Peptides against a protein of PDB entry 7UQJ. Designs and how they scored, part 131

Target 1, 160 residues: chain A of PDB entry 7UQJ
Amino acid sequence: PELYQNFNITPPRGVLFHGPPGTGKTLMARALAASCSSDERKITFFMRKGADILSKWVGEAERQLRLLFEEAKKHQPSIIFFDEIDGLAPVRSSKQEQIHASIVSTLLALMDGMDNRGQVIVIGATNRPDAVDPALRRPGRFDREFYFPLPDVKARFKIL

## One batch from the design tools (peptide; made by RFdiffusion4, then SolubleMPNN)

Design b2_p16_5_s3 (from b2_p16_5, 7 letters changed)
Fold by OpenDDE base, seed 3:
Structure b2_p16_5_s3 (fold): chain B 160 residues (1-160), chain C 160 residues (1-160), chain D 160 residues (1-160), chain A 16 residues (1-16)
Amino acid sequence: as target 1 above (160 residues)
Amino acid sequence: as target 1 above (160 residues)
Amino acid sequence: as target 1 above (160 residues)
Amino acid sequence: LPRQPPQPLEREVKPP
């Protein structure tokens, strides 16, 4: 985006936030959206959940992903946050595997189709990075990963 | 650096995060590190604790601070996060006051010695901003302060 | 719990964290678990997701909820955190409505069956408080609600 | 003194 362009920073197409649940991945993504927003430059934050894409968008998930990316592009600079992106991973049923493969393929194509000049950042969050399709973790997609450790119980206690 | 220069923002040498414990200061510092990281520009995040500098680095704290700043400079753009920076403040013992004065003096010198072109940001976090040496809060050091309010005390107290 | 007993605070059976996604609801729940833990008194933190209860525990969700509450009671003081508790809400299919009604009824019964002397706190988190069954929001259940606003964009801009 | 290694916040996924 202009933020990244003004910084001579090529916006990462995708960033994977991973780590134990409740480590603040979603908070961070929102944190990023709000931190990168200015009075002059509001970042539009889109949130979806991997499980919602499979469950709520059954039969239309691909179209909804396309619409999401188009809307994010229209409202750029934008962040698309996929919470629980591992929830796109197939439940071990052949029928769900086909649906998953189609949705993942669509997401791959949408991420690959993002112009590096586009002011759209995709953030995926997961507790299970190994459950995320390796194809999503390739260069040009979720090619950056941020580990959210459990704030060490001791670090939590001192922060509290 | 370029981020701040392109925004016509003089890069703060230091930013003080202050507010009650558990307000997310450390989380925010990590957030900032993650947010400012790009494909082209990875931010290296260094974390230290004020109390650890005094307790774990007794007799070598100054050297460890120097090494930290050198490493941060080498791996710039970098964030040095001092959690509990008030823990550098002397506990009310004359012997600790001398050690503290030396460590604070070293930190002051390191912050003063940062080139404005350097891509090193120092974030201090404290629950007790008034326990932070006022010399650290002067221009060119921790000259920006961010209050982390308790997420509304009423909300917190009803949860607790 | 002794914390609540010592504060003469009747422990809420349930607390609903609501607000936009990524406002730190899950983080806060974990922070509360950590803050209420002492060296003398560790709080056991149980996390479940509403959607996981429906998807992973199909046909056994009620039993798994019972076991969860029993385990939480056994390991008291405990926090049971239901992330995305609105994910227990039926997707618009009659078959899912019946499954949901049974699961919600079981959760209601488990929350109602909690002795006020029990050191088990249930935290529900949702982005859609209105999608949470109103029966769960009644006194003796999720009778306390905490809004997690988006950390105001202005508060963040100062930090950058 | 245990050098707490800088915990890398960011990992670049290298191409396979």
Scores: peptide ipSAE 0.000, ipTM 0.216, DockQ to the pose 0.038
Fold by OpenDDE base, seed 2:
Structure b2_p16_5_s3 (fold): chain B 160 residues (1-160), chain C 160 residues (1-160), chain D 160 residues (1-160), chain A 16 residues (1-16)
Amino acid sequence: as target 1 above (160 residues)
Amino acid sequence: as target 1 above (160 residues)
Amino acid sequence: as target 1 above (160 residues)
Amino acid sequence: LPRQPPQPLEREVKPP
């Protein structure tokens, strides 16, 4: 409740942070996790990198995703942050379809399997939202997108 | 001159940003690039991810590094930011020595080949400074290290 | 001179960084400190948290502030960064007036006691500029304010 | 846990 109230996110919705590199997507995800933690409700923040999940052997990547979602469910309210989610779910290119397809299908199933009453938020960060499999960007998955613009050069000149 | 004067960095020194994930290393590198840009001297900011360079075929990674340094030299004053530099130059484990050795050797040669008069700063960001090849951490390369602590949870609540 | 030229701050001006949580206030303060350091003029960056100063016994907090300003004066050009300055100088609520009044009065005296020729910049960061004692926001103290917006207000409103 | 003094943000790597 409070996690989703604080994020105004109806569960089980995922959030996609996108924008140029170094716009603070990862920092923001951590910041949100911290800001939504109250003294009464500590939010558990899980962080994974897309490339680190993909570097695991087929089946081990799926197992690691399942374990991550189980751990997140066990430690509700929780946030799962996938940094570089475009590394986890690159748009299906014909040549590597099988390995990526199984990981993507597992992630889809894990996101679809989250009960609407769960207190697990999934945040994906990417520089290339168009490099994320469109199946992940559907309602009930990463259905909210947030653009992180480059901090205006003008803002820096005012700070300097 | 002004770029290095502004950073207090004697060229061709590289800077290693290290610290826990989401401490804003990438944001800081961009912040520095923009803060050191004057109306008279625009600093060109080049960003690459370690994993994106390593994912290229042997020889193509080296070519991309050379092109990056040439472009940075052409657009002086400039900053080259390597995000996740531990992905480019993982500590040499015996079994994958050849591919990593060529990329690391190329990066070393490019850093050593920077004239002291050049206005190119190289910033590497990592979560694991100990996972970066020690050869890159020598004087004239990434010889300055900056630790990015986790913002204290209390600082997060007051920054957040 | 150059420090203040780079910041466009006439000494002894303090700067108040304010804005929502996770907007990178602390990160920016560190970036500014690094960017304004030249080979000829190393800027010494001092960081303190408001809560950490306040957690010290009455008189020890004042002593720590005095020592901090003395050290900053000794290491000119320098930046004193108060993270969470609203923790140092909460708006006078009736019940805790005496302890906060002495710390605030000491900080006021230290800021007012900085010679216009000093190369000490004081940066305060807060989420709640209205929670900072208005006496600190007067000319010659924290007389410049910089708002750190959320990177995408629209993004946060859609997440929130 | 004793708050370790904030390690200096900048560490110059001296030549061996």
Scores: peptide ipSAE 0.000, ipTM 0.294, DockQ to the pose 0.048
Fold by OpenDDE base, seed 4:
Structure b2_p16_5_s3 (fold): chain B 160 residues (1-160), chain C 160 residues (1-160), chain D 160 residues (1-160), chain A 16 residues (1-16)
Amino acid sequence: as target 1 above (160 residues)
Amino acid sequence: as target 1 above (160 residues)
Amino acid sequence: as target 1 above (160 residues)
Amino acid sequence: LPRQPPQPLEREVKPP
């Protein structure tokens, strides 16, 4: 929100962080949330994991997604971070349980239903962008993608 | 526990870490747990997220909190870290579902039921201390608060 | 996988990271996942917490473990990281609910059912290796153990 | 007292 206001950029509805595990996607999402928070504008950060949402009963996962987006909207400016979003929104062509299709459809509808004026940024992190439903990677959803390269051995040793 | 014994300080029942997201609250809670562990006294660290507790059915969330506190008590010295505690214990004045009120009431009772001699420290992390139920911020609960400032851009780059 | 291929080492089925809280076990597991990922071989990283699996209904926790291992196998090379595995697989001698015994039995069977050729590494993190069911610490399961010492005060300040 | 296993909360899916 503030970062995008400072740059006069229309905030994307969704940003996909992709790259190998441990490249700092979750840390960067948090650091971005931190950097966008000022003393005047505290950003609310919501974190969910794809697999934690899927472990909820049929229809409850969709309700929890709706509640998450409502809560994020209520607490604007906010960031919703989906860690391992490929676990939540796997490619529909996979013979997956109808449960995944319903959750993906709900997430699509929630992202489409966000008013462009909403100070809610959605960040998805994945190790496998190609495992994410292409419908989520369309304009107005996760329309920006950032690749996280493997830190060099020295950078990995600095994170350790 | 040990840190407080070494300083002859009565251990707080609860400590609230607050500040912008990615300021290292979760990392500090872990590092404090690490620093309080010695070779002689291994501290047990329990991590929960507010939203993960709320996603449990009515009465089950309260049971899980009770079990968590019992487990922490059984494994003394221990630290219970609630990440995003504003998700668990939002202000009661918000027209929230009865579920949140029951969970908050259970957490209050559990914190009040901790004998001051218990080597259990509760750490709550929030980006929004004002979104936490004021009843939790009273003496004998989360009675100490630590502000985590935004790391400078250089410090953020060192965490990344 | 790749790291073990590069060293001509048979990949362990499971590695136990143990040590005081905040010693970087979770960070190391992620960094190992990152370091094992190359441009040619993206490793999939799955993270679960012991307590999050136990909060699932009887029979559902076991199903979710089976699905996790199937998904990890489907997405080879992969790492399954169990944070706070002592919460999932506590010592059987504790008068625990039959639920824990069933989950532990399922995890044992899943680890035993991994073909040695599977590019799936299981990492368990615990603050309390002695609280983990000894059956999990047997050869062919969590057969390698790494102790994470307390970082010195300076190292803790570098993680902070 | 034997703790009864928590019964699955059958959400009655209201029929369409």
Scores: peptide ipSAE 0.000, ipTM 0.158, DockQ to the pose 0.102

Design b2_p16_5_s3 (from b2_p16_5, 7 letters changed)
Fold by OpenDDE base, seed 5:
Structure b2_p16_5_s3 (fold): chain B 160 residues (1-160), chain C 160 residues (1-160), chain D 160 residues (1-160), chain A 16 residues (1-16)
Amino acid sequence: as target 1 above (160 residues)
Amino acid sequence: as target 1 above (160 residues)
Amino acid sequence: as target 1 above (160 residues)
Amino acid sequence: LPRQPPQPLEREVKPP
């Protein structure tokens, strides 16, 4: 958060962690949250799974997203981590269109409505970046993408 | 695998990795698979998500589990990793009883039917070990549990 | 980096990630680099393995270290990640003394010569913190240490 | 002493 203020850099509203499953995307998000939290300045880390948000009725999923962003804004500096965000915001062309469309639209609106001055970082993790709605991957949303490669099996054979 | 043979310890049929989300359970399972794989002895790593197995029709989910265990047995030494196994095998008292009961029963039967001589390790990962059917956590199934703690937040304040 | 300026804390020149192999030290370093990088401010992530630096002729290893630190300073904010730093900077009492002594001395001088205002973080990763020259672990060098626990070593001995 | 991060707890389910 503060790194961006001092350099006049607009803090990323959203960061997409992508890569094969078990490359430590979620561990990294927790790691970042923990590393940015001081004894004096606790970063509030909000974790949600895409599937857990979708398992809620359409109106409750939207309400839970709004409440999450409000709580994150209230407890800033904060990180919102969406694990398996492809589960929350699949590409609109999937036949599951109606339930996902409202949730995606709500998430888009929440990310667009984040004031660039807010100390709220949204991290999405996915194993399938191409399964995430392209609208979420646009500038001002998840505009930064980090690939988590498989820990090279060859690297481990040299370490053990 | 071989460590158990030397100590006359029955290799665990199943290991439950539990702990807060993003503690590296999935990364560890991949890491174990990669570390146990030699140039001479590749461990076949099978990954499935609990939700992905449930998204299949009841009979197809059971069939996919059977095929997975057969393939793992065929390609031994192997690791079957169930990510979010609480999604596959929730407690029987949940209102989703009928769809889950057949899948849980199939998984129980597959774990019970694994000959102790097979070089197949089943790793389940969950954020909610108490949401996993207690029948899966019994001896001869997921009889070993590993807690993945949050990486200490206090440790990281000394890095940044 | 900047979190330390606001609290009048001298930014760590170096951080030692230690713990068993495959605990995600390298992954953590990459993702710290990734998380600190913005679209406008890319953190340049320099990765070197200790063994790869040592495999170079003595004078070339020192030259490569100097060039690495110069390039990191030129491309600040930057992270220099030394994977397996115990391979680069073993304890002076090891019979490999002469080749390592010059490289260790060069690394010490480079870390001491880093102005506290430079946005260069040095991360060393090791599986054997006690194999790292104690001179590197002193204040103003790798003065911060993070243990990456195995998800229970007892787990590994009971899974393997 | 760097506080060792809490070691993961292993629980073995003993037969009843």
Scores: peptide ipSAE 0.000, ipTM 0.360, DockQ to the pose 0.037

Design b2_p16_5_s4 (from b2_p16_5, 7 letters changed)
Fold by OpenDDE base, seed 2:
Structure b2_p16_5_s4 (fold): chain B 160 residues (1-160), chain C 160 residues (1-160), chain D 160 residues (1-160), chain A 16 residues (1-16)
Amino acid sequence: as target 1 above (160 residues)
Amino acid sequence: as target 1 above (160 residues)
Amino acid sequence: as target 1 above (160 residues)
Amino acid sequence: EPLLPPQPLEIEVEPP
């Protein structure tokens, strides 16, 4: 909350962190959570991995997502971090595509159901932004994207 | 500690981490401290916030800085991390400018008084590198700077 | 490079970063690479994922590891980062155990073949340090370990 | 002792 308030930026409901493996997406999400918590305002940080969501039966995965969003709402201000959110991307099996589509649809409904006044930020991290369902990248969902570039280029930019 | 020895680079007395809020400066300082401690060689990590230093009377702030550097020297190898070191920057009051100038002068003297062979590293973190006294950014003090860009700016820089 | 020289620690050939998912292991490896590169001394950063190494035939995986170490040696000073190095851990299949054992043996030989004067650092990252072959954790290999605790645990350990 | 002021980051990381 505090990072976004400091910038007078309407806090996005969802932020997509994308970039090559090990660019620090998960670390940044945690660092943002840490930097947004003061003595007066502790932020609760929830983490899930995309693959771990998919390892459950569809109805159980939906239930777990609903519970996650309810807990995040109960413990406001809060951050929900989905590591490897591209793991929710359909795999090349029709059965798996249906399972993934159902879970993605549930996540969309949960993100759309959050009031803009809520102090819940959803951060998705992926190595493959193009593997994330475009419906997740629409306004009111993951409508902000942050590219995490390789450090060799971060090192080069300190030279300019 | 170990990564830097491989490179035969004279270790800086001070390193300035700068960049917008929430870019991971404080997290990096902590993670460097953690990564520098092995079972055989634990690094002691000291943290102060610039604003917390200024909340004290000038003479008490100086005493606290001296004690901090003495403790860091006693517990070598050690890292002193100053979070929001720009908080030592003068506020628009002549009285506050004098107070800040005295504290900055004390910090300069303490950094200059460290033997180049000492295993004490000083890390300053700021959101406003230009608000840090240029005297702190001179050789033998915070003579190395690390920019922590926003993820979006990190992306923009890689595109250039 | 410079933080570690201050500490007169014999630079490890290999460093193991371990801790729960999203504790910042990969980001730290990258930030270390970036912090070790100056205008005069650029560090080349190489990254591989443990699972990506295992996805190849044993002989091709070995060849790719050899080429990686040769490139790292050619571009000294350099860092080789193995993300999810526990992905080289044996899976409960005799065929997979043999494949993993061969790749681990090759990695051991490559780490042992590096001159102690070489400017190549190997960083392994894992969520499961106990799943990493104990032979990799011996002196001259990953003989230094850095725990990346959860931020809540990082906060608790600072209270203690 | 890491003299980090306890910023109580109650980061309740619910385990997966």
Scores: peptide ipSAE 0.000, ipTM 0.196, DockQ to the pose 0.076
Fold by OpenDDE base, seed 3:
Structure b2_p16_5_s4 (fold): chain B 160 residues (1-160), chain C 160 residues (1-160), chain D 160 residues (1-160), chain A 16 residues (1-16)
Amino acid sequence: as target 1 above (160 residues)
Amino acid sequence: as target 1 above (160 residues)
Amino acid sequence: as target 1 above (160 residues)
Amino acid sequence: EPLLPPQPLEIEVEPP
C-alpha cells in the first residue's frame, strides 16, 4: 500500500499466486498483509479456502462470499486471501456444476464491484492456474499473476 | 547432517540466503534448524538481526558476537542465523564506518575460528548480497549462497 | 542429512509441522527436500494432501498409502510430505469414522515399518495439531513437532 | 505411550 503510493502504482485488485504446492503462496499472502500493516494502520487479513466455502456453506456460499467482501470493505485496508481458489472457482466448462458457476459469478461481481479506490486486495492462491476460471484472470479481477517456482533443488541443498 | 556425510560434502560453515525480502529466508533457516533437530540431539537455533546487534549493543557488538559464537559452540549442534546480515556486515568501503569494520573483522575471525569439525552452521540472510562484505562470502565463511527468487517482482510490488 | 550423520542423530522418521495456516509449513517441507538433494543424490519429494487421499481414493486410501511408502522407499532418499495431515488422520474419537480409523492404522503401520535405517522422512503439516490422532505423534512416528508461529508482522515486512 | 509434547525449537533466544 504505502509502497504503491510512493511509486504511483495502482494497487492490483486481485493477484493470483500460482505454482506448485508449498511454494509459499499462503505464507507470502500473510507476509504481505503483515508487511502492509503499521501500528497506526493494521491491514485486516481475511483467509478462506475455496473448498471450505463450497463444502461448509453448501447453498449459502454466495451469501458467505458477499459477507466476506462486505466485512473486508468495512475493515479496510484489508486483504482477502483465497487459498486453493481453484476449489471455489473451477473452470465453468462442466454443465454439471451450476452451483459452482453461480459462486464464480458472485465472485466476479464482487471483484468488479470493488471500486479501484477501495483498500481491499484479493489474493487467490492455486496450484493449478489453468483450473481457475479465465473470467477471474481478466483485468480488474485477478489481473496479476505470480508464479511461485519451486525453489531450485540445488539452492535448497546448499542450505542444509 | 547425515546427507552431508554420505556425499562427502564438507558441511558449509556459512550459508548466505539472499533474495528480495519475503522469499522465506528466515522461515527456511528455522525449518532447517528444526529438521536437523532430533529428540536425542536438538539443534539449538540462535537468531539475531544484524541491525539489532549494532543498535542494541553499541560498543559491545563484538563482545556480543563472541558470546553468541561461544554459546552456539557450547550448545552444539547449533545454527546461528543472522537475519539482515548486511546490517551487521556492511561492505567496508565507507571510510566512516570504522565500528562496522571492526564488527565485520570479529565475525570473520569467529567464522574462521570455527573448526570445520564444529557442529555450528552460520546462516546469513540478506536482501542485498552486494551489501555484504565480500570477505564474508569467501570459502570457509559464507561459502554457499542461495538465491531466494522473488515470486515475480512485478506482482510482489503490486501487493504491498 | 550430513549434519545427522556427523551427529549420530537418528533422523526423525516423522516431523509434524503445525501452526496457523500460511506459516510456510509446505514451503518449508519442500525447502527441506530440496536442501537435502545434491546433484549426485536427489531427494525424491512426495507430496500428498490428507483430504485428497480420502476424497480421491475412497476405499483405496490404504492401498494408496502403501504404494506411496513403497515408492518413497524405492526412491530413497525421500521425503513424504502430508499437507493437511489432519484431513487424513483425524482423531479416532468419532465412532462413525471407521474408514478414517483404518487409514490411520495403515499410516501407523507404515511409519512403524520404516526401518530407522531407511532414508525416508515423513513430514506432516497441520493447522490443528490437536486434530491429529495422538497415536501418530508417538515416538517412531511424528516424534518431532515444529510450531510455525505467525511470523511477526515486522519479520513479514522484511519478507516482502 | 507418552505423547511427545510439541517441542518448540528451543530457540534459545538468550534474553539480552
Scores: peptide ipSAE 0.000, ipTM 0.224, DockQ to the pose 0.097
Fold by OpenDDE base, seed 5:
Structure b2_p16_5_s4 (fold): chain B 160 residues (1-160), chain C 160 residues (1-160), chain D 160 residues (1-160), chain A 16 residues (1-16)
Amino acid sequence: as target 1 above (160 residues)
Amino acid sequence: as target 1 above (160 residues)
Amino acid sequence: as target 1 above (160 residues)
Amino acid sequence: EPLLPPQPLEIEVEPP
C-alpha cells in the first residue's frame, strides 16, 4: 500500500496473491489488514472464500458480492480478501456454468465501479493465477500480482 | 517430529490445525514438512483439500483416501495434509448426505489402522474445529490440536 | 506502505518480526516483498542473515551493511530483510565482542540516515526480541514489532 | 546476489 502512494501510483484496487498452496497468501492478507489497523484507525477485514460464495450463495452470489463491496465501502478503510479466487472467477473458456460467468461479470463491475479515492483494497489469493479470468487481472482490477514462492528448503531448517 | 522422538512420546497420528482463516495453518504444515526434511531424509508431503476430495472424487473419494494413505505409508517419512478438513469430515449430525458419512468412516478407519510405528503424520487444517466430526478429534486420530491465532493487530501496523 | 501514508504516519523504517522459530517470519517478509512488487514496480528484496553478516564478513560487515543499504536505496522500492537480526545486533550489555558493537552502531546510523521519503523498508526477524539491542527498537528504527505466535504450544510439542 | 528466486521446492505434489 504505502509504496504505491509514494510513487503517485493510484493504489491498486485489486491485488492478486498467487503461488503454491501453503505459501502464506491468506496469512499475508491478514497480516496486511492487521498491519494497517491502528488503535486510532481499524481496518475492517472482509474475508470470503471463492468456492463458498458459489456454493453457499447459489443464486444469491452476485447479491452477496454487491453487499460485500458496499459493506467494505461503508467500513473504510477496508480490505476485501477473496481466498481461492479461482473458485469464484474461473476462466470463462472453461465449460463452467453460466452462474460463474455472472459472478465474474459482477465482480468485474464492482472492481471497475470502485472510486479511485476509495480506501478499499481487494486481495485475491489463488494457487492457480492462470485459472483466474484474465479480465480480472487487467488494470483497474487485480492489476497487481504477487508471487508467494515456496519457502526455500534451506530456510526451513531454522524454523523447526 | 524430532521432539516427539526425543521424549519417547508416540508421535501423534493426527494433528488438527485450527484457527481463523489465513493464520498460516497450511503454511505451517508445509514449513513443518520442509523443516523435517534433511538432505539425508526428505519428508514426502501430501496435500489434499477436503472439498476437492468430495467434489473431484464423487464415488471414488474413499478409494482416493485409501490410496493417499497407502502412498504416504510407502513414502515414509511423510505428512498428509488435509486442508479444510471440515469439508471432508463434517459433523455426522449435520444433514450432510450419506456420502460424507462414508468418507468420514473411511478416514476414521485409515487413522485407526495406522501402525504406531509408521512415520506418517496426518495434519488437518480447518477454520471451524467444531465443524469437524468429534470422532476424528479423539485419541489415536486428530488427538493434537493447534490454535493459530490471528496475528496480533498491534503487531501488524508496523509491516505496512 | 500505502496505509501509513493515508494516516499521515511516517512509514516505519524498520519492522521487527519476532516470535518462536517456525512461525513464518521469513516467509512473511518474503511475502511482503512479493506483495509489494507489481508488474510496473518490482520491489527489490534483499535478504541477509545476521550471523552470516558477522561470520562471512569479519572486518567487512560494516562495509557490507553500508553497501546493502546503498544498493537498497539505489533499487527503490526495496525491502531489506535481516533474518536472525539478534545475530547481527546483540544487546550491547552482552560480552559479545567490539565487532558486534560497531555493526550495531553502523546499523543504527544507517537506519537513522534513511530519508523519511525513501522507499526502503527494513525488516528484522528474530526468535529473541529481548536479545536485540533496545536502541534498534526505538522510534525511527525497528519501531514496528510483530509477534508471530506459536500455533498453540500444546500441539507443537507433538509434531516435532 | 539477487535472491535467487527460491527454487520451487520439488515437492512432488502428485498432480491431484
Scores: peptide ipSAE 0.000, ipTM 0.353, DockQ to the pose 0.071

Design b2_p16_5_s4 (from b2_p16_5, 7 letters changed)
Fold by OpenDDE base, seed 4:
Structure b2_p16_5_s4 (fold): chain B 160 residues (1-160), chain C 160 residues (1-160), chain D 160 residues (1-160), chain A 16 residues (1-16)
Amino acid sequence: as target 1 above (160 residues)
Amino acid sequence: as target 1 above (160 residues)
Amino acid sequence: as target 1 above (160 residues)
Amino acid sequence: EPLLPPQPLEIEVEPP
């Protein structure tokens, strides 16, 4: 109650972190989760990868999304972080388009169905904001967007 | 051994986080520490501010740096984070130059003396990479640099 | 008008971000600025450091604060972020105490003088909330406080 | 059990 209540900010239902790879989107989401948790109030952090929603949960993705939001609500205050949310976007196959459309529709419904007083924040991270369904970017969903520019590229992140 | 061994990355002895103020360098260092710590392996995070090394430890800074590295080694895996490492840079007074040169020399020696098999990572954060002694930026020291750009906040940061 | 109007939240005149160093206060302020800016409404972000107010603007600090608030009002919706606002606290020298008292008095007056309908949010960040003048923490000023705990990494990130 | 990431003990080694 109080962290989000003391903010008197209706916690944005969704925040989109977008920008090139390696700009720290995932790390920022983790850091935000960590920074918002005190000894008295632990924030529960849930992480899912967009591609895993499509691949690992074939035929069960919608149910897993529902369970995720239910668990997040039970463990509030909580953050649901969707890493690579653009990875929900189908590869150009008609069969993936239908699966993706169903999953996106479920996610939309879950974000819309969040009680405005709930202490659940949804963060989506993407390298390709234009590959994110515009319906997810509407008010009451990912209505706040944060651009993470490339760290000025001269530092070769040799993440070998 | 294993976390750094499994990456087959010789853990960089030092990583320089540089970029404009409030680009999340300190938060990133903390989030990296948090993300690399598992239930099985707690990473110990040590933080020092460059200006505090000069001001709070007048006459004892070299000893305090040695103690810091010893404690980090005892509590490995560990991260030593130097915030505002450019704050080691002397203000243009000859007396501060000598004190600074001694402190920097000690830091160089400590970074060089870290056993390559140690699970100690040193992270330096600066807003002014050009104010960091080039000797600190050499291989075996801060040999990896990460630029943190301003979040491309299309919001006009009028830094007046 | 609308973003702050639609929230029915009288935008807090001031928000204090407090917590240990490197808990992401500055980054959160930038993130909040970026999140509140849409393509239709760019938020202008102004940043000042408390120590710079005392040191760089010796004799002009009050005027620079007035100009800052005027520019923020002209470029509304806007955020004024005071980083290290505890750095306004005097070092225990009588001469710094007088300068500091004048600067704090000016800041108090500027925060009190903000039209309640203005789209200007003031964010103060500190590592030492107890070093912030209690007068700044009163209603109509920094009346909302956000504790940024250490990433209490005891926050069980149940990565399920 | 939720994996509590271990607290980085920020040992602020306060100067002695």
Scores: peptide ipSAE 0.000, ipTM 0.258, DockQ to the pose 0.049; fails the geometry check

